Peptides against a protein of PDB entry 2AUS. Designs and how they scored, part 83

Target 1, 323 residues: chain A of PDB entry 2AUS
Amino acid sequence: ADIKREVIVKDDKAETNPKWGFPPDKRPIELHIQYGVINLDKPPGPTSHEVVAWIKRILNLEKAGHGGTLDPKVSGVLPVALERATRVVQALLPAGKEYVALMHLHGDVPEDKIRAVMKEFEGEIIQRPPLRSAVKRRLRTRKVYYIEILEIDGRDVLFRVGVEAGTYIRSLIHHIGLALGVGAHMAELRRTRSGPFKEDETLVTLHDLVDYYHFWKEDGIEEYIRKAIQPMEKAVEHLPKIWIKDSAVAAVAHGANLTVPGIVKLNAGIKKGDLVAIMTLKDELVALGKAMMSTQEMIERSKGIAVDVEKVFMPRDWYPKLW

## One batch from the design tools (peptide; made by RFdiffusion4, then SolubleMPNN)

Design b2_p15_4_s4
Fold by OpenDDE base, seed 2:
Structure b2_p15_4_s4 (fold): chain B 323 residues (1-323), chain A 15 residues (1-15)
Amino acid sequence: as target 1 above (323 residues)
Amino acid sequence: MEEKLKELREKFEAE
C-alpha cells in the first residue's frame, strides 16, 4: 500500500471541467455517506457480519459490506463500505494486512533463539486454513512480508506482522511454537492495517458512529459524521490507477470498457490481469476493472480495450454523455 | 514491560 507508483502522462493537455462530477472532498453529506467507507475499530466479541448489521442500523443504511473478515475475538481495522460503495470491498480483500499479535510460548526459550526462529518465518510460508474457514482446506503458500518483535517478556512475545491476504496468524504462531520446540498459541490478535486503512485519526468505534449520527440528525451538526466516513476512493489507494478523459467517463459509467484513447495518465507497472481503478482527473472512482493491457501496451497502442470494466461506482449522470 | 503489555492487553480487551 505504501509504494508510490510512478505516474506516466499520456496526454499532458487534457483538462477537466470543474462543473462535472463530485470530487471526494466536495460531496454533500448524504452523497458522501452513499459513497463512503468507515475505518471501523471492530470490538472483540461480535462477528464482522454482526458489526456490519449494527452499522446499517445506526446509520439507517440499506446496504453495507466489510473489507475482510475478522474473527469474533479479533479487534481492530475493519473497513466497512456503505451503500453504493459496498462493492469497493473487492479491492480490499486481496490487500495486505498487518496485525499485532501476542504469542504465548508453552516453555522457556532464550530470547536470541526466539528472534532467530521468528526471522526464519519472514518470506514464503506453507499454511493450511483452519477448519472454521470458508475456504477449501488445502495447503497453500502465503507471504509474510515482515515480523517485528516489539517485546519479549518470558514466555509472552508481542510482535507486529505484515502478511499477504488470507494468512492465518493463529497458524503462523502454531508453526513458530513448533519450530521453537516448546509449542505456542495465539493469546491476543489485533488487525492494525487492511491495505490503505490503518490505525490513524480516521479509525472510529461503533460508539463514535452512534454519537456522530445523533449530532447530525438531532443537532444538525454534520462535521463529525463527515470526518468519520472516508470517501470510497480511499479503498482503492493501493491499486494501480488509470485516469481518463472527461469524454470517456460517461461511457465507463454506463458499463463500457475503457479504450486506449480515453487514457490521460496511468501508473507504471500494470500487468495484464491486474485489478485497476479507473479514475477521473478529479480523482473520483468511476469503476474497477481488469487490465487487458500492460502499462507499456497502453502507452504504445493507439486503440484497443485497455480495461475490462467489472464494477461501476459512478452514477451515469455525473458526467455528460459526449457521444 | 508489564505496563506496556497491560496497555496493549487493555487495547485488545477494552472494546
Scores: peptide ipSAE 0.010, ipTM 0.517, DockQ to the pose 0.045
Fold by OpenDDE base, seed 3:
Structure b2_p15_4_s4 (fold): chain B 323 residues (1-323), chain A 15 residues (1-15)
Amino acid sequence: as target 1 above (323 residues)
Amino acid sequence: MEEKLKELREKFEAE
């Protein structure tokens, strides 16, 4: 669940000029695509990189990137950030994931024992990354947020699992099989969530993208391709946010660090070192950065660097220089 | 196996 973060208002008199910027819902179709993220239903078979290359060909794009690798055989939710939004995938890499998995047991186990043992795997687990992982094969802790058993049919167990980023479901199933005393393997896997992206009305196939691009380019119908692409702001919904004055937007868009006087409102619970999204008062993503202060320090202080700006997304000309 | 994955997709499209 996206934890609803409390919003603390620091400047209740701050207004925004409606003529400045391009709010997510008011972008022309070309600009919407340039700052877009597709909630792709990745088919089984291709690599995540091949799928990104196909999207680039279908939509005639120079750049795109995915919000976290799915194995070739794994289907489901693959966020694909487009063009100027490509680097927003950095916000999705650390985000929680949900999967539906089919586990096959190598022996007969009573259903009550399956349910009891799988419940013990909720919480912190020790994993060793697989050999194919770019991550060093050291033992590491990962959080399993929840396990929901959907169906048990003899030796086949269908379950939903919510996990911390970089949890290996294949390794989880192997350890469950060991704890059951019979062994197990992963038969099937689908990703049903990647941070703010889930199976919903925004989920689209590669075929949908072909058809929707055709309707736009040949028939002049932009509605379908517009709905198939989410604004880049969707990819940061799970991050703590800081909303800034119109007068601070152009400076941050030029790569200046955010100072405390530029803050209008912010989420509660920001810690020093957290990844934060810097937003306009129209909920436009300006930049990602590292918090240099806590929420409390940003409220109490009159000056200082609040956010070290790491990645700018907003064009420099959307807001005027007011400093 | 493809039919059960199809039924699962159809159940998720119906929620």
Scores: peptide ipSAE 0.008, ipTM 0.485, DockQ to the pose 0.038
Fold by OpenDDE base, seed 1:
Structure b2_p15_4_s4 (fold): chain B 323 residues (1-323), chain A 15 residues (1-15)
Amino acid sequence: as target 1 above (323 residues)
Amino acid sequence: MEEKLKELREKFEAE
C-alpha cells in the first residue's frame, strides 16, 4: 500500500465540471453510507460473516461484504464495504496484510537463535492451506515482506509480520518452531493492516457503530457516523489509478471499456493484467478493471482498449452522456 | 509482554 506511484499526465489542459459527480468529501450522509467502507476492529469470538451481519442490522443495510476473512479468535482490521460499495472488497482480497502474533515455543531457545532463524523467514516461504480453508490444499509459495520481533519473554515471542495475501500465520509459526528444533504454536493473532486500512483514527468497534448510528437517528448528529465510514475510494488507494475525462465517465459508468483517448493521467508501472482503479478528475471511483495495456502502451498509443471494465461503482447519471 | 498483550486485549475488550 505504501508504494508511491508516479503520475504521468497525458492531457495537462483537461478540466472537470464542478457540477458533475459527487466527490468523496461532498457526499450527503446517506450517499456516503451507500458508497462507504468501515475500518472495523473485529472482536475475538464471532466470525467475520457474523460481524458483517451485525453491521447490516446496526446500520439498517441490505448489503455488505468484508475485505478478507479473519478467523473467529482473530481480532483487528476488518474492512467492511457497504451497500453499493460492497464489491470494492475485490481490491482488498489481493492486498498485503500485517499482523501482530504471539508465538509460544515448546522448548527453551536462546534469544540470538530465535532472532537469527526468524530473519531467515523473510522472503519466499512454502505453505499448505489449513483443512478449514476453502482454498485447495496445494503447496504454494507466499511472500513474507518483513518480520519485526517486538518482544521475547522466555518461550513467548511477540512479533509483527507483513505478508502476501493468503499467507497463513499459523503455518508460518509452525515452520519457525520446526526450524528452531523445539516446535511452536500460535497463541494469539491480531490483524493490524489490510492494504490501505490500518490501526489509526478510522478504526471503530461494533459498539462505536451502535452509538454513532443512535446519535445520527435520534439526536440528528451526523458527524460521528460520517467519520466512522470511509469513502469507497479509500479501498482502492493501493491500486494503480487511471484518471479519465468527464466525457468518458458516463460511458464507463454504463459498462463500456476504457479506451486510450479517455485517459487524462495515469500511474506509472501498470502492466497488462493488473487490477486498476478508473477515477474521475475529482478522485471518484468509476470502476475497477483489468489493464489491457501497460502504462507505456497507454502513453504511446492513440487508440485501443486500455482497461477491460469488470465492476462499475458509479451511478450512470452522475455524469452526462457526452457521446 | 503483558502490557502489549494488554494493549492488544484492551482493543479486544472494548467490545
Scores: peptide ipSAE 0.009, ipTM 0.510, DockQ to the pose 0.056
Fold by OpenDDE base, seed 5:
Structure b2_p15_4_s4 (fold): chain B 323 residues (1-323), chain A 15 residues (1-15)
Amino acid sequence: as target 1 above (323 residues)
Amino acid sequence: MEEKLKELREKFEAE
């Protein structure tokens, strides 16, 4: 999520009509909710599915989905995409995660040895998915981006860890314990980040959502519920983006593939097969799709299919049909 | 790393 992507401009003369669309920060409250994502502080105890069902009840929603399962006992950052934004969770599933974990060692280990061994687990690790995972129990490599030891108190090690999606922290702690020669288990786990969603002022509880919905429905105060819901565009901040002409927006919103002439600007480093976000010049999410060209091919070519559009988010009427 | 983890498991199961 923190990789600044270079923006390459293909058409520096392209302008956008301010009367078309609904920029993320200019949506009426009902529309904001329809295209929203909650940065939920999931409590320990319930499943991620139970929490999504509660949010649907609290906010009177027909549809919602989460950006990646947290185990029942795990608390913290659970992005919940609402209504028309529900399918934006597909952008969050492959996103990196951060956790704070408490590891309990089963024996005494010198602090210097703990620090040295945990540093060896930065990089590529081999993991076997747990029995309860819906994923086939094949050995797989996962990236540990960083390990930061926060505190060591005897046998208790508090640490921050940044990991590739689907890294099992319980399995990591088990392997660290084996490497230390004493064994270890995961005592506590909190997710502090899921792609662009982190512990910040946007993090809200289920209790907050109850109160904020009440303030809106009973008192007419929309401010709290508006702040508690992020625009769906937040859920794609970590993806490579392609910005398109106003004249191309309605076609893509109707499910047409993005062609090269529709591109105004794009991120560097797009590869064929990448998941990309198609954006308006007002940073509105039009669609998610699969890149059919690299960034370089999208620059050099005058024609062809740049993106195979897989999921449209934008309504068909936000931009005029100009074809 | 897989060999190192295997050796570490074998040591830990033997203790």
Scores: peptide ipSAE 0.000, ipTM 0.376, DockQ to the pose 0.012

Design b2_p15_5_s1 (from b2_p15_5, 4 letters changed)
Fold by OpenDDE base, seed 2:
Structure b2_p15_5_s1 (fold): chain B 323 residues (1-323), chain A 15 residues (1-15)
Amino acid sequence: as target 1 above (323 residues)
Amino acid sequence: SAAELEKELEERLAA
């Protein structure tokens, strides 16, 4: 998620009409909720699905979805996309994750050996999904981006770990325990990051949501509920972006593929087949799609399909039809 | 527990 992407400008004269659309920070509260994502601090105990059901009850919502399952016993960052934004969770499923884990060793191991062995688990690891996972139980590689040991207290090892999506920390800890020769198990796990969502001032509890919704409905105070809900655009911050002309927005909002002439600016390093976010010049999310060209091809070509549009988010009427 | 949390949330939503 921390990949700084260069922005390449293709049309430096492209302007946007300030009367069209609804920029993320300018949405009325009801519209902000309809296009919102909550950075939820999931409590331990409930399933991610139960928590989503509670959010729907608390906020009186028809639809919501979460950005990647946490086990019942696991707490921390659970992005929950609301209403019209519900489908944006697809951008979060492939995103990197960070956890703080407590590993309990089944024997005594010198700290130097713990540190040395855990460092060997940075990079590519082989995993098998657990039985309870809906994922097919085939062996696969996963990336461990980093392991940071926070504390070692005898047999208890507290560590931060950054991982590729669908890395099983329980399995990682089991393999670390085997490599240490004593065995280990996962005592505690908290997710501290899910793509662009992290432990910061945007993290809210279910209790906060109850209180903030009450303040809005009973006291007329919108400020708290507005701050508790992030714009759906937050859920795509980690994706490569393509910014389009105002004249292309309505067509893409109707499900038309993005063609090269519609591009104003784009991130460097887009490859064919990448998931990309199509944005307005006001940083509004229009759609998610599959890149049909590289960044280089989108610069060099004057025509052709740049993005196969898969998921439209923007309403069809926010921008005028200019075709 | 999840049941205690659900009860607390229901009590707060009913208040």
Scores: peptide ipSAE 0.029, ipTM 0.755, DockQ to the pose 0.854
Fold by OpenDDE base, seed 5:
Structure b2_p15_5_s1 (fold): chain B 323 residues (1-323), chain A 15 residues (1-15)
Amino acid sequence: as target 1 above (323 residues)
Amino acid sequence: SAAELEKELEERLAA
């Protein structure tokens, strides 16, 4: 999520009509909810599916989905996409994750040895999925981006870890314990980040959602529920973006593929096959799609399919048909 | 527990 991407401008004269669309910051409250994502602080105890069901009850919603399962005992950052935004969770599934974990060692180990061995687990690791995982139990490589030891108290090691999606912290701790020669287990786990969603002022509880919905429905105060729900565009901040002409928006919203002439600006470093977000010049999410060209090919070519559109989010009527 | 939290949320939704 923190990778700054250069923006390359193809058409510096392209303007947008301020009367078209609904920018993320200008949606009426009902529309904001329909295109919303909650940065939920999942409590320990319930499943991620139970929590999604409760959010649907609290907010009187027909549809919702989560950006990646947390085990029942695991707390912290669970992005929950609402209604028309539900499908945006597919952008969050492959996103990096951060956790704070408490590891309990089964024997005494000098602090210097703990620090040295844990540092060796930064980089590529081989993992086997847990027995309870729906994922086929094949050995797979995963990246550990960083390990930061926060505290060592005898046999208890508190640490922050940044990992590739689908890295099992329980398995990591087991392997660290084996490498230390004493064994170890995961005592506690909290997810502190899921792609662009982190522990910040946008993190809310289920109790907050109950209160904020009540303030809106009974007292007419929309401020709290508006703040508790992020625009769906937040869920794609970590993706490479392509910004398109107003004249291309309605076509893409109807499910047409993005062609090269529709591009106004784009991020550097797009490769063929990458998941990309197609945006308006007002930073509205039109669609997710697969890049059919690199950034360089999209700059150099005058024609061709730039993006194969997979998931449309924008309604067909927000922009006029200009074809 | 999940059941205690569910009960608490149901009580708050009924109030």
Scores: peptide ipSAE 0.051, ipTM 0.791, DockQ to the pose 0.852
Fold by OpenDDE base, seed 4:
Structure b2_p15_5_s1 (fold): chain B 323 residues (1-323), chain A 15 residues (1-15)
Amino acid sequence: as target 1 above (323 residues)
Amino acid sequence: SAAELEKELEERLAA
């Protein structure tokens, strides 16, 4: 998520009409909820689906979805996309994750050896999915981005780990334990990050949501519930972006593919086949789509399909049809 | 526990 992508400007004269659309910071509270994502602190105990059901009940919502399952016993960052934003979870599923894990060793190991062996698990690891996963139990490679040992207390090792989506921390700990020669198991696990969502001031509990919804509905105080819900655009911060002309917005909102003339600016490093976010010049999410060109091709070409639009989020009426 | 959490949430929603 922290990959700063260069922004290449293709049309430096492109302006946006301030009367069109609803920028993330200017949505009425009802519209903000309709296009919202909650950075939920999932408690240990319930399933991720049960927690989503609670959010729907608490906030009186028809639809919601989560940005990647946490096991019942696992707490921490669970992005929950609301109503019209529900489909934005597709951007979060492939996103990197961070966890804090407590590993319990089954024997005594010198601290220097623990540190040395755990550092060797940075990089590519081979994992076998657990029996309970709906995924075929084929061996798969996953990337461990980093391991940071926080504390070592005898046989208990507290560590932070950044991983590719769908890395099983329990399996990682098992393999670390084997490499140490004593065996190990996962005692505790908390997810501290899911793509752009992390443990910060935006993290809220189910209890917070009950209270904040009550303050809004009974007392007319929208501030708390507004702050507790992030705009859906937060859920795509980690994706490469393409910003489009006002004249292209309505067409894309109707499900038309983005053509090269519609591009105002774009991130560097887009490859053909990448998932990209199509944005307005006001940083509103129009759609998600598949890049049909590289960044370089989108700069050099005067015409052609730049993005195959897969999922539209923006309503069709926020921008006028200019064709 | 999950059951305790559910009970607490039900109590808060009923208030």
Scores: peptide ipSAE 0.333, ipTM 0.906, DockQ to the pose 0.755
Fold by OpenDDE base, seed 1:
Structure b2_p15_5_s1 (fold): chain B 323 residues (1-323), chain A 15 residues (1-15)
Amino acid sequence: as target 1 above (323 residues)
Amino acid sequence: SAAELEKELEERLAA
């Protein structure tokens, strides 16, 4: 997720009108909530859907959605997109994940052998999805980005693992146990990262949300609830971005595809078929879409469809119609 | 437990 992308400027003279739109940091609290994402610390016990239902009840919301299921017993980072931002979760589903896992070995293994074998699981692994997953049980390759052993206490191995979306840590631990020759199972699991969301000062509990909403509604103190909710733009930080002219914003907000003349600046390394975020010059999320051109094609071409717009987030009235 | 959490959240929402 932390891939630094170069920004290529296509139009260095493009300016933005400060009176148009609502930059993330300047949204009134009600509008901030409507375009918000909570970095929730999911407790162990409830399902991710039950937790989303609680958030809707606590914050008096009509709609919300989560950025990738955590099993009932799994705690930690669960991004929950609110109201008009609900559909931004599509950007988070394919994002990399990090976990801290406790693996229990079914026999004694020398620490040097544990370390050596676990290092061999960095890279590509073959997994079969569990029976209870909504995913067809086909063998699939997944990437393990890194394994960091935190602690080894006899048969208990605490480790951090960065993985491709839809990697099953329980299956990884099972395969590690087989490779060690003694077998293993997952004792505990916590998710510490989901794309741009991590364990930081933005991580909040359901109890925090109850208290912070109360402080806002009863005491008129908006600071806590404002801090507890991230702007939806946070949920797309890991995506390649295309920044567009003010004159193109209203058309894209109406569901028009982004054409090449509307581009002001863009990230390097966009490929045809990539999920991209269309942004204003004030870093407001207009839409998500599929790149129809590479970065190079978007620079070299004078016309054509750059992005097939899939999901609009920005209201149609934030920017004037200039067509 | 999930039930204990639900109870605690209900108590906080009623206060």
Scores: peptide ipSAE 0.334, ipTM 0.907, DockQ to the pose 0.767

